# Designs tried in a protein design run: peptides against a protein of PDB entry 7Q4I. Part 117

Target 1, 281 residues: chain A of PDB entry 7Q4I
Amino acid sequence: HENSTIAERLYSEVRVLCWIMTNPSNHQKKARHVKRTWGKRCNKLIFMSSAKDDELDAVALPVGEGRNNLWGKTKEAYKYIYEHHINDADWFLKADDDTYTIVENMRYMLYPYSPETPVYFGCKFKPYVKQGYMSGGAGYVLSREAVRRFVVEALPNPKLCKSDNSGAEDVEIGKCLQNVNVLAGDSRDSNGRGRFFPFVPEHHLIPSHTDKKFWYWQYIFYKTDEGLDCCSDNAISFHYVSPNQMYVLDYLIYHLRPYGIINTPDALPNKLAVGELMPEI

## One batch from the design tools (peptide; made by RFdiffusion4, then SolubleMPNN)

Design b2_p19_1_s4 (from b2_p19_1, 10 letters changed)
Fold by OpenDDE base, seed 1:
Parts: structure tokens; sequence; C-alpha cells
Structure b2_p19_1_s4 (fold): chain B 281 residues (1-281), chain A 19 residues (1-19)
């Protein structure tokens, strides 16, 4: 007996297209499990691959496979989205086929923002890009205007966006977006806790899992803690989630309930004007 | 706090389950 009224409202008002980065070898092994779990909660779900798969609803992009082509695939994916799906959603999420996303929490974060605001969200890293860039593995979400600027203004200009397909995918898109004044937003909750995570829950939730020499601590844009204070109660994503773990997460988050405990959602914030951002914490 | 430690333990167990 769940009350999903607010979630249903947000599903309608904050439309999310999720595109999943995958390859033909992972269609059955990984991507299918995304489709059967958190991906079904997207308004639109598309798998971006190098081969078509009607069962999966995968698109064959004109790119090769391998890590050296991930940037190329991202460019082609957003070109495809802009051409075919730009009006199908308000927000456009990139995720890997081993990323798990709580879409309702993402809608909650995005609710106050206008999709016409040039902004994108994710796990913000500080190196290489002045305003920061969003971790590829944690997934990142672009507003409709951000997609437009990326595809129409950035991609055609080699001075603004790398023309070849090599390089770190998340860094390169971060550079391109900065060059067309798409803002790297703050995805933290009101308590300053992160929502997008580039590792499995264990790596964030367990205190002292890594030492401070671990690269992550030098890359993270905002100060963060391990343990209980690491993660928002409304966390959005985790990375390196196995197919089996996706089903476990689905069960724990959407099915398992402690009897007698009712969570009352916080009130929705006021909507922001076009170009306006929530203040950083 | 005691409650925080208990919750952390629950989180640890959950993390282990997901590992």
Amino acid sequence: as target 1 above (281 residues)
Amino acid sequence: SKEEKEFEEILKQTAELLA
C-alpha cells in the first residue's frame, strides 16, 4: 500500500531520458539487467552501442568499440538524441551498463531547475576543467538546453570541442560544455552530502575504506566524508554495480519495507527561473 | 551517537551483502 502520488507527479513533470553506454558483448551480460531494474523507471531508455539490438532497444552508433572510442560514442549518442529525442524528455542522463540509478531521487534533485537552463549534474571532479567535470562512471545528466548547446554549438567547433574520438570521455565532454557556458551544477543535498557516486556503495559507506592517497580524494570537487555522512538519503547513483547487485538494490530500495515505518517526503522546493541555480553549500 | 553506530553497522552489513 504505497503512496506514489508525488513520485508520479515528478515522473510527469521531470521527464528523464536515460541513455546507457554499452557494447554488443555486454547486451546480455549487463545492459539487459539495467533494462530489467532501474532503467524501467526512466521516461525513455536507450542503449547506445555499436550494434542494433531490438530486444534491448539498442542503437548502433557509427563508432568502434573500446575505451579509446568512448568519447566518440558519447558525441554520437548525444547527436542521435538531439536529432531524434530532444523533445522526448527534459533531462538526459548518461550512465554505464554497470551504473545503478535511483531515478526518483534524480527527479527530486532536478525538480526546481528549468530544462532550459544550461546545466548538468553528476559527481563533480576538479582536475582538468576549471569549473569541474562530472565523473563518467557515476553518470551525469544534462538539461535539454545543455544538450542543444553541446550538439549545436560545441561539437561543430574544434576550438570548443575535441574533434577526434580519443581522450577521457568525461573530461572531454566537460571541456566542451564549459566552452559553451553549460554550468557544472552542485548535486549535493541540503546537508552537503553527495548524490552521484563513482564507486559501489561499500566503498563510500564504509569508513576508512581507502587512504587519503587514493586519487579520488584529490579529484572530488567538494569535500566529502566516508561512512554515514558520505551519502545523501536521496542518493542517485552508484558505479561498478554488478547485474546481481542491481536486483538486490531494486529489492532493497523498492520492495523491502520495515513494517510500521512511514517516510514523509520533504516539501518540494520552489522552481527556479531559467538560468538560476540553487546556492552551493 | 549510539544510534549512528547502529545505523553504520546496518550499512556495513548491507554493503557486505552487495559486495
Scores: peptide ipSAE 0.009, ipTM 0.481, DockQ to the pose 0.027; fails the geometry check
Fold by OpenDDE base, seed 2:
Structure b2_p19_1_s4 (fold): chain B 281 residues (1-281), chain A 19 residues (1-19)
Amino acid sequence: as target 1 above (281 residues)
Amino acid sequence: SKEEKEFEEILKQTAELLA
């Protein structure tokens, strides 16, 4: 038997719209498996594509396909969200069709923040953007106010936001958000451990798995360790998760239990005022 | 992807250990 009272409360109080970056070729191969696993735990789930798919609930955005159009798709996705869904949620998560997200952990992280605070969270990288930007693959979540500023203030102004559809999607949105004073939040837990991860758990949990010269170590905004100390007990996302792995993760996270071990959740933190961030750790 | 394959291998190994 499981007690989900707090999770249910947060589901209601911290509403999350998840939009999934996908394309027509991946509707059946990848996206549908998101819908069948972690995506069902979002308050609203939308697949952003270039073709409509009624079974998937995919939206056909007016963009072309290809790696060079990811930024364009992101812009159109948030425009669509703002136009049709801005009041359907408090927070708006972008994820790829091979990103796995523990939505309950994201709600926990977001709980103290006001959705009217211009802030967004993810795996923060330090290059290109002064305040940092969030890794696209790990997924990133914008507050309602952040979405408003992005769509209403940034996108219409070529000086604030790149008008072309080319460029690194995560870097470009990071630039735009910075230009409208949306804060790049700190998604680390109280122990300083990360919650959003741009790779599969293996790459983070296994010590010395990657070369020290690996670009990731130069890109991370906050110092992180390998091994079990790499990742929060309340980790939120992993990237490069295959469809089959999503089902495995669903089982491991939501079903598999060690008998005799009862997990007592930490108390919820105090809510922050509009514009206020959690104190530095 | 390389990452996916590596993870799958670990999963297989884990499954074998837990079996």
Scores: peptide ipSAE 0.018, ipTM 0.547, DockQ to the pose 0.043
Fold by OpenDDE base, seed 5:
Structure b2_p19_1_s4 (fold): chain B 281 residues (1-281), chain A 19 residues (1-19)
Amino acid sequence: as target 1 above (281 residues)
Amino acid sequence: SKEEKEFEEILKQTAELLA
């Protein structure tokens, strides 16, 4: 027995469309497990592929497969969303088929923001883009206004957005969004802890898991700590999560409880005006 | 796999952090 009243409220007030980057070879081995776990907590769930799959609810985008086509797929995915689903949600999440997302925590983070604010969130990296860009693997979420600006203002202009389908997907969308004044938001909690993570929990939670020369430490926009302070209590996403681990995470997060310990949620913050961001930490 | 099992154990130990 649990009380999900607040979660249900946020489900209705902070509507999230999740689109999953996948390919035909991953429909069965990866994507279906997203659908059976965290994906069911999205208001709308769409799998973006190169082949249609009615069982999965996959859309066949007019793009080829391979890493060199990921940027092309992202552009087509958001075009598809804008044409068919722009009013079906307030926020639009991109995730990979091996990303795990706690959607309730994302809604909590997004609650104060207006979907008409041109902003997007994720794990912010500092290279290549002045304001930073969001890591593709950790997943990133655009406001409705951000999607509009991306599709209507950026994509049609080669000076603002790369017309070729090659390049790093997350960097390219980051450049495009910056060029249309979509703000790269700060997804950290009030304690300065991150919420979007480009690796599995183990890699973030265990101190000194990687060498200090590891690229990640040079890419992160905000300084982060190791150990238990690495991650928010309201963390949103992890990457490189195997299909089996998705079910494990579902069990641990939504079912397993230490008897006698009751969590009381924090009060919701005040809503921000259009264009307003949370204060800097 | 062994690695997966170890990961699961770590998750169990840190379940309250993520829940």
Scores: peptide ipSAE 0.019, ipTM 0.451, DockQ to the pose 0.032
Fold by OpenDDE base, seed 3:
Structure b2_p19_1_s4 (fold): chain B 281 residues (1-281), chain A 19 residues (1-19)
Amino acid sequence: as target 1 above (281 residues)
Amino acid sequence: SKEEKEFEEILKQTAELLA
């Protein structure tokens, strides 16, 4: 009974490759559930690991495991993507194996932008990087040009990009991207509401549950409201989502419908020229 | 994680509303 014509159009016009950060111990526990839920809606889905898994479609990157190697994995993952898949998509999303993404909403956000524009989006944080960087947990998406600049221009130059595999993954890629003039975009909707979330919406939807001393308020780049106005109606990602919660979210978002309510999508905005960004709110 | 537990609580509340 649903009309998905617009979603199908965007699936074709805004191609997204999703790569999932995982490890061998989480292939069955977490990663396969991404594949069985929101990962199905990516144009291409790849799991980046340290061991090959043909059932999962996992790639064995030449890196060790552990939090101290996440930056190394990210570098190798994008090198792999550039070598094998740079023309298979227009946009390239990094997500964790406990991140849930509504890919249709991401395509909607990305639609006006050219993939040849050096830009990337996510939940922007303000520390450590002048233009800001995108939270690793919320997931972040690079344009094709951003991937090219990262792999071809930044990674080979130790002055532009850290050669060591240590450090905070999201901060380090943020530094590298800034050094090659990849812009940290604004992912907020037209009402100034966030779309990428490094944790579950509860922290914003329920004011009584928010701690003012919570680190997030010191890190967030843009001021955000609390309560129902905290989050976009077209939110893109949530973090710390368990495997069971992924199936629940899939049901709630794509299957459960209030009888008699028909949602009419907003008109698509005009496409931007190469290098042009939407004005910040 | 703490965030996971909090989200589970929200899901529980939602389920109760749908019951």
Scores: peptide ipSAE 0.016, ipTM 0.533, DockQ to the pose 0.043

Design b2_p19_2_s1 (from b2_p19_2, 9 letters changed)
Fold by OpenDDE base, seed 1:
Formats: C-alpha cells, sequence, structure tokens
Structure b2_p19_2_s1 (fold): chain B 281 residues (1-281), chain A 19 residues (1-19)
C-alpha cells in the first residue's frame, strides 16, 4: 500500500507553520475547508482574522477588515507568530483562504535550506522590488530567520518597512524583507518549472491565447512555459481554489491512484550551509 | 485588487477557449 516514510521524515525535519489570511465572513465559507483539506498537513495551522474563532483556531488580530488592511494584517500576523510560535516551526507559510498547498512538496523544496538562512520563497514577481517579491495569492514561505528579521529589524524602522497599513501586501513585505537582506529565493524545480502559482491549475496547464499584455507575463520574474511544462511535478500551491475544488484536489492528489504506477521519489539533495542557496537555473 | 480583476478577465478568456 502507501509508503509515506520519507514524507513522515520531512514532516519532522522540515516543520511548517501555516497561517491563513482570512476574515470573519470567510470563516465558514472558506477557511474551514482549508482546515479540512491541505491545512491539516501543516505542523501548525493558524487562521489570522479580525475575530476569534475557537472552532477554526482563528486569531483576532488588532486590525480592521478590507483590502486596504491586508498589509496591516500581515504585519500583525508575523508579530503574533514571532511572539508565540517562532520556535514551533522552521518555516512559516502565508496563504489565502482560497490557496491550496501541497505541503509535502514544499517540504521537499525547503529541505536543503537552513531555517537560519534569511530567505523566503513563492511565486516571484519582478516589479517594484529589485530582487523581486513573492505573489501574495500564491502564498509565500519565510524561514525562521526571515521572520525574525522582518519582525525585529524591519517592522520597527519606518525607513525599512512601511508603517501604514495600506498598500499591496505582497509588495510591501517584499520591500521590507529586501531591506533587511532576506533573499528572494528561486522556488523552481531542477527543470526550471514553477512550484507556486497565483492562479488555478487550469489557467496554467491549458495554453491560453492570452494577450501578451496580460499583466502576469510582465510580472513573472522567471520565464515560464504554458501547458504541461508550466508546472513542476512537485508543484506547491495554486490560488483562487474554491472550497469544492479543495476537496477535489485532496482526492486527486492524496487518494486517487492509477493502478500499477509506482512513484519513486528522487533522492534528497545535500543540505546547504547557513546562508547558502541552491543555484538558480 | 488589480490581480483579482485581471484574474476575472483571464477566467473569462479561459472559458471561451474551453467552450
Amino acid sequence: as target 1 above (281 residues)
Amino acid sequence: SKEEEDFKKLLEETKELLS
């Protein structure tokens, strides 16, 4: 039957705290479905909201609701994590309540990296931030050291990190992280395929006659192909995933198996020293 | 957000492609 030995090893060695960006109106509609699907595979799962929900394990952050408060919520979320949970995990994933994540694939990507390396991963975009920033919707993961630098070094300094709660959440954290020398890592696999995706699988897998003017093509940091070569076999995340689609994905990824096909995992890479990154493709 | 608006456009384009 199923052999999960290596996945269990990585679960222990690559500890991930997942925090989910949500709001009270989405606790039942969206967030609970994250908890019932991919969120259960995180070492720690926390929902960051403006209202407490004991059933969901939602935290009431001292922020207002609305799109103009997302940056504020992100700052408060990481402050909360640093204060209460910094030693509960090695890596800290931000995801939306409509993001689906294959946590095992993320652990595989993160395995060689030290959590003491100031680095974060996601779908890298090139505008606004010199080294790039990670798409908010695709989700992004910070090392423990990255969280420390963000909360302790960046947030208290208005010159390094925006004090106002307005602005594009993903851009603003990207600016802050760059200013404290947290590196924007390359999340692509060994074949140069992406792992974090800001849209549903359908939009990436199916070649679209999308206008070259579509912002995504101008924003992506690394060149990407359309079709089946768009996505790593070890893809990590997709965005705009409906609650129903989360259950479908859970079934397809973790339950449905083509009989007679055995997947042999690649060997784990060597661990990197603190501060060392995998070579970019 | 701009991202969400553009996604909606992309979704419509995809629907047309798959129809």
Scores: peptide ipSAE 0.027, ipTM 0.669, DockQ to the pose 0.143
Fold by OpenDDE base, seed 2:
Structure b2_p19_2_s1 (fold): chain B 281 residues (1-281), chain A 19 residues (1-19)
Amino acid sequence: as target 1 above (281 residues)
Amino acid sequence: SKEEEDFKKLLEETKELLS
């Protein structure tokens, strides 16, 4: 009884490859639940690990495990994508195995952009990188051109991209991308509300008497409000989502409907030229 | 990563505030 014509169109026109950062210990505990929920809505879904898992479609990257190897894994993941899958999608999403993503909303955000535009999106943080960088946990999405530049231009040059596998992966990729002129896009909606979130919905939606000195408020690139105005109606991602919560979110977002309320989608914006970005609000 | 640790700390603090 649903009309998914526009969503189907965007599925075809805005192809997304999702790669999930995981490890062998999380294949069954976390990653499989991504595959069984939101990951199904990606055009292609790959789990990047240190061990192969045929059931999960996990790739064994030549990296060690541990927090200190996340940057190494990210580099190898995008190398793998570029070598094997660069033409399988237009956009390439990195997410953690505890990230939940509404892929349709991401396609909506990405629709006007050319995949040949060197741009990437996510929850933008302001420290360490001049143009900002995207939070690793919230997930970030690179255009095809961004992936090309990252793998072909940045990674081979130690002056542009850290050769060591240590460091915060999101900061390091942010530095690399900036150095090859990949733009850190604005993922906010037309009302200035964020779409990528580094925490669970509850933490963003519920006004907390958190100290304004809380690091998060110092890290966010764009000023955001708490409460119901914190988040776009077309929010894309949340982090620290447990496996059980993924199924809950799937139910709430895709199945539960208030009877008699029909949402009419906004018209799609005009497509941008290569290299063009949406005006910042 | 430090950011991840900070994130976890934030999460814990937020949970405490919301409890």
Scores: peptide ipSAE 0.118, ipTM 0.735, DockQ to the pose 0.234; fails the geometry check
Fold by OpenDDE base, seed 4:
Structure b2_p19_2_s1 (fold): chain B 281 residues (1-281), chain A 19 residues (1-19)
Amino acid sequence: as target 1 above (281 residues)
Amino acid sequence: SKEEEDFKKLLEETKELLS
């Protein structure tokens, strides 16, 4: 009963490699559930770890474990991707093992862009990096050209990219990408609603008189509203999603339907030339 | 993480507000 013709077209035309940040202790607890839910909708799915796992398709990167090594793991992950998989996809998504992603919505956002455009998308934060950087937890997606510039131009140069493995992973990659002129794109929809979220849906959807001192309000690059207007109908990602919640989200998004309501997809936008971006809202 | 702790606090505050 479901017509997936457009989704199938985008699956072929907007190829996405998803790499998942994980560790050996989370292979069974978290990463496996990504593979069994949203990860199966990626064109290619790779788990980046410190230990190999053939069942999970996990890669053992030459890095230590712990939060202080996340930047090191990110650098090695993209080196690995560039060496082995740069032609296997057009776009390269980083996500955590507790991030949930609606890959079809990401393909829709990416459709007009050339993978040869040096650009990346995610939940944009304003501190530390002039053009902004993308939140690590919400996940971020690099074009093929962005990956090339990061690995070939930025990483080998200590003046452009931090050589040690310390620091906030998302901030550090943001600095490196800015230094090689990879643009921090606007992932909001035509109504100005966000698509990448660093928290669970409940946090964003429920209006709360949150403490104005909460760090998130100081970090967001674009102003956002609370409630139903917070989030695009074509939202892409949420963070801090438990394994059980991943299966619930899979059911709600891909199986549960209100009887008598048929969703008609919007027309695809025109494709942009290499180097062109959609105007910011 | 600090981020996770802040998030949990925010959720608790929201629940209290809605209760």
Scores: peptide ipSAE 0.022, ipTM 0.594, DockQ to the pose 0.111
Fold by OpenDDE base, seed 3:
Structure b2_p19_2_s1 (fold): chain B 281 residues (1-281), chain A 19 residues (1-19)
Amino acid sequence: as target 1 above (281 residues)
Amino acid sequence: SKEEEDFKKLLEETKELLS
């Protein structure tokens, strides 16, 4: 049996709109599997694409495809959200179609914050932006006020926000948000462990999986460790998760205990006597 | 560590179960 009372409360009090960065070629291959796994736990789920897909609930944004247009797609996505959905949620998560998110853990992290506070959270990187910026792959979440400032104050001003659609998506939004005084929050737990991760769990949990010369160690804003101590017990996201791995994680995590869901195990069966069989089902 | 190895093994076993 499960007790989900706390999770249900947070679902109501910490409303999250999740928008997924995708493209038409990935609607069936990747995005559909987000919808069938962790995406169903968002209060609202929207797929941002260049083509409409009614089965997926995908929106056709007025942008081209390709890595050089990701910044353009992010700008249009948040413009769309502000126009149509700004009051449908308190927090607005960007994720890729290969990002896995434990939404209950994100609600737990966000609970003490007001959505009217200009703040956003994610895996903070230190280069290029003074206060830091959030890794695009790990996913990042903006407060409602942060979205308002981004769309209303930053985007219309070329001095505050890059008008060209080129550049690293996560760096560019980080610059824009800094310029309108949206704070780059600290998503670490009370023990100083990270919650948003730009790689799969295996890459973070297994010691010496990556060389210490790997760029990640130069980019991470806060000191982090490898192994089981790398990650919060309330971790929120992982990146480069294949469709099959999404189902694996979805099974494992919810046979584990995400925050707010308490599992009561069944009683152990009685021991059988010698020669006794379990009753037929 | 043994715990980390067990976790990796659990992931692989789960993949096989769900495949």
Scores: peptide ipSAE 0.010, ipTM 0.469, DockQ to the pose 0.028

Design b2_p19_2_s2 (from b2_p19_2, 8 letters changed)
Fold by OpenDDE base, seed 2:
Structure b2_p19_2_s2 (fold): chain B 281 residues (1-281), chain A 19 residues (1-19)
Amino acid sequence: as target 1 above (281 residues)
Amino acid sequence: SEEEEDEEKRRKQTEELLS
């Protein structure tokens, strides 16, 4: 028997629309596995593609395919969300078709925040953007107000947001969001551990898996450690998760239980006023 | 752009990590 009362409450109170960055070649290969695993725990799940797929619930955005079009796809995705789905959720997650997300943990992180606060969360990187920007691969989540500002205020203004479709997707949205005063939030837990991860758990949990020259260590906004202390007990996302690994993670997180160990969740924090952030650690 | 060049470097290093 499992008590999901708090999770059910958060499902209702912290509504999340998840949009998945994908392409037609990945609909069957990757995206469908998102839909069959963690994506089913979103309040709304949409696959953003260049081709429609009714089985997947994929939307054909007016963009080309390829890495050089990812920024274009992100812009069109959020335009589509704003036009059709802005009231369907409070928070709007971008993830890749090889990102795995523990949506309940994201709801827990987001619970104290108002969706009318212009804020977004993810794995924060420090280059190029003063306040930082969120890793594209780790996934990032915008408040409803952040989406509004992005689509209504930033995108129409070439001075605020890059008009062409080229560029580093995560950097470009980060620039745009900063330019409209959307805050780059701190997604770390109360122990200072990260929640959004641009790699699989193995790459974060195993010490010395990468050398010190690996780009990640130069890009992270907040100091992080390797090993078991790398990651929050309430981690939200991992990237480069294969389709098979998605099912493994789904099993490990939601089904496999050590008998006799009962986790009692911490009390929910107090809700913040509009515009307020959690204190930095 | 510098960002695109750095993204390519990140990609390459990531591919090496994942291999």
Scores: peptide ipSAE 0.571, ipTM 0.945, DockQ to the pose 0.796
Fold by OpenDDE base, seed 5:
Structure b2_p19_2_s2 (fold): chain B 281 residues (1-281), chain A 19 residues (1-19)
Amino acid sequence: as target 1 above (281 residues)
Amino acid sequence: SEEEEDEEKRRKQTEELLS
């Protein structure tokens, strides 16, 4: 038996809509497994596709498939959310169909922030965008105000947001958000450890797993270490998680317990005013 | 674009890492 009182409180106070980037070929292969694992812990879960699937609650967006259409799909996804679901949540997470998310840890990170603060969080990268942008694969979460600014202020203006559907999805949304003064937040914990990860835990935890020339080390906005100190104890996401690994992670995180070890949660921080951010570490 | 070329490079290096 467990005590989930604080998690239940945050579920009600920090409402998260999760939208999953997918395609028709991945509905059964990948997306279904998100729905059966971590996706069930979102307040609202929507699969954004090019084809409708009632079993998944998948939406057919008016976009083509392929990597060259990911930016187009993201724009249409947030337009759809703004039109139908902007009041259903406080925060709006984009994830891929091979991203695993610990939603409770995300709610903990988001708790002090106002959803009316124009901010978004994820794994911050430094190229192309002055304030940085969030990794597409690690998943990123927008405040309600950030979604409003993106859809209402950025998307209609070709000078602020790319009108065509081509380009790097994560870079393009990052440019658009910066242009409407949505802040790229710091997702790191109080120890300076990251919470959103563009790879599986193994690739972050094992030292020297990657060459120093590997793109990740050149792209990461904040200096990070390898090994156990790479990752927050309250990590939020991992990418390139296979369907089988999603069930393994669900078991390890929510079921497997070392007998006799009790973890007491830290106290919740004070809530911030609208426009206020936590100090950077 | 440069961003798209770099994204493709990232993808290829990632695929190599995951193989």
Scores: peptide ipSAE 0.574, ipTM 0.946, DockQ to the pose 0.764
Fold by OpenDDE base, seed 3:
Structure b2_p19_2_s2 (fold): chain B 281 residues (1-281), chain A 19 residues (1-19)
Amino acid sequence: as target 1 above (281 residues)
Amino acid sequence: SEEEEDEEKRRKQTEELLS
C-alpha cells in the first residue's frame, strides 16, 4: 500500500486552481482526457472555452476562437477566476488541453512561498521581457496576489497591458505581470534542473533530439542540459501530450512501480516571508 | 510585428519537431 500522507497535507495547504485553455472542438477530443487524468488532482479544475459544457465544467468566455484570440481568452479567464474563484485557491495554474501536470510536484515547489507574494512560475523564456516570461505551453502558475495585480492593476490600464486580443499569449501576460511588479520566479530544483517543459519528455530526455538552431535553445532563460539530467526528479509539466499519452503518463507516474524500491521524499523547506523568494541556483 | 513573426517561426519549427 502507498502512503500519501504528505501529498494529502500539501493538497490542503497548497491549494491549486487549474484552468485549462480549450475550445468547443476539443472538449471531447482533448479536454475530457485532462479531466480524467491529471486534472482530477487539482483542488479546482475549470475549462475555459467559448462554449459552455456542463459535463466538462467548461465556461463560455466572451471571446473568439483561434490562435489569434489566445491572449484574449487568457485575459477573460483570469477575470473570471478573480470574480468567482480568487479565494478558492492559493495558486492559479494555466495549462493547455494537451499539457500534462504532476500537481504534487507543483505543490512541493510552491510550498515555501506565500500566495500573497506577487510571483509566478513556469518555463522561463528570455526574449521581449526583461525579467523573462513563462512558456504558455508548459503551463504557468500565478500566486493569488499575482492574479489580483494582473486583473485589478494591469488589465484596466492599456499602458501596462495590451488591450487588443492579438499577440503571443505568454509574452503578453509576461509584459503585463512585469509592469505590475509580479516577479518571474525560478522554478528549477536545488540541482538546477527544470520542472516545466514545453515539450513531451521524449524531446527533452533524448540528447541531440533537436538542432541547436531550434527556437527553444534561443528562448530558454536558464542554461539547461539534454538527456536524463535535463529534468528534475520532481518535474511538473510537459506539453504536446496526446490524450493517449496522458493515460500512459498517469499509469507510469502513479501506478507502475519497480518492486523493492521505496521513494523517501526530501524534507519540506522552511516557509518564506511575504515577498521573499528562494535563492537562485 | 517581430513578435508575431517569431511566434510563427516557433510554431513551424515545433510542427517539424512533432512530425
Scores: peptide ipSAE 0.561, ipTM 0.943, DockQ to the pose 0.840
Fold by OpenDDE base, seed 4:
Structure b2_p19_2_s2 (fold): chain B 281 residues (1-281), chain A 19 residues (1-19)
Amino acid sequence: as target 1 above (281 residues)
Amino acid sequence: SEEEEDEEKRRKQTEELLS
């Protein structure tokens, strides 16, 4: 017995288009497994590639492959979304083909916000961008207004947005979004726990798994604890999830239940006005 | 660029973590 009434309501009220960063060599190896697991819970799912794949629903963007072309692919992906899909959703998630996302938890986080608010969410990093920027691997979600500003205002202006396709993808989009006054939101829960994670759960849940010199501790915008308190009970994403682990996570999250424990969802927060953000914790 | 150099450092350290 399962009651999904609230989840179904949020599916209708908080529409999410998920686009997956992939390449032709990973269509079968990785992207297919996203489609068969968490990607089916998006309102719209699109795979952004350099080659068309009708089985996967992959789009061929006019870009090269390789890490040095990820920024180019991100620009073309959002241009494609704006041209063809801007009204198909309220929020637009970028994820990698090895990112796992609990879409219901993302809808819960996004519920109070207007899609007309110029805001985006993810795992916030502090270097290079004054307001911060969101980790590429953890995935990040733009409001409809943020997509509009990015494509219409930022991309056409070389002073606001890098014209070439090189550079760190997450940093470059962060610079562009800041330059058009898209706000870098706080994705933490009411207890100050993170929701978007650039690694698998084990790397966050196990204390002292990394040394203090590990880049992550210098890059995180908000202070975070190690161990179980690292992560929200409503966590949204994890990165470097293997294809097999995606099916394991689907089973653990959506099927496996401890007998006699019933989770009661918290009440939905009040909706915010256009341009209003939740207070930072 | 400095950002690209730092990205490469992040990548290498992450690969070491994942190994």
Scores: peptide ipSAE 0.565, ipTM 0.945, DockQ to the pose 0.822

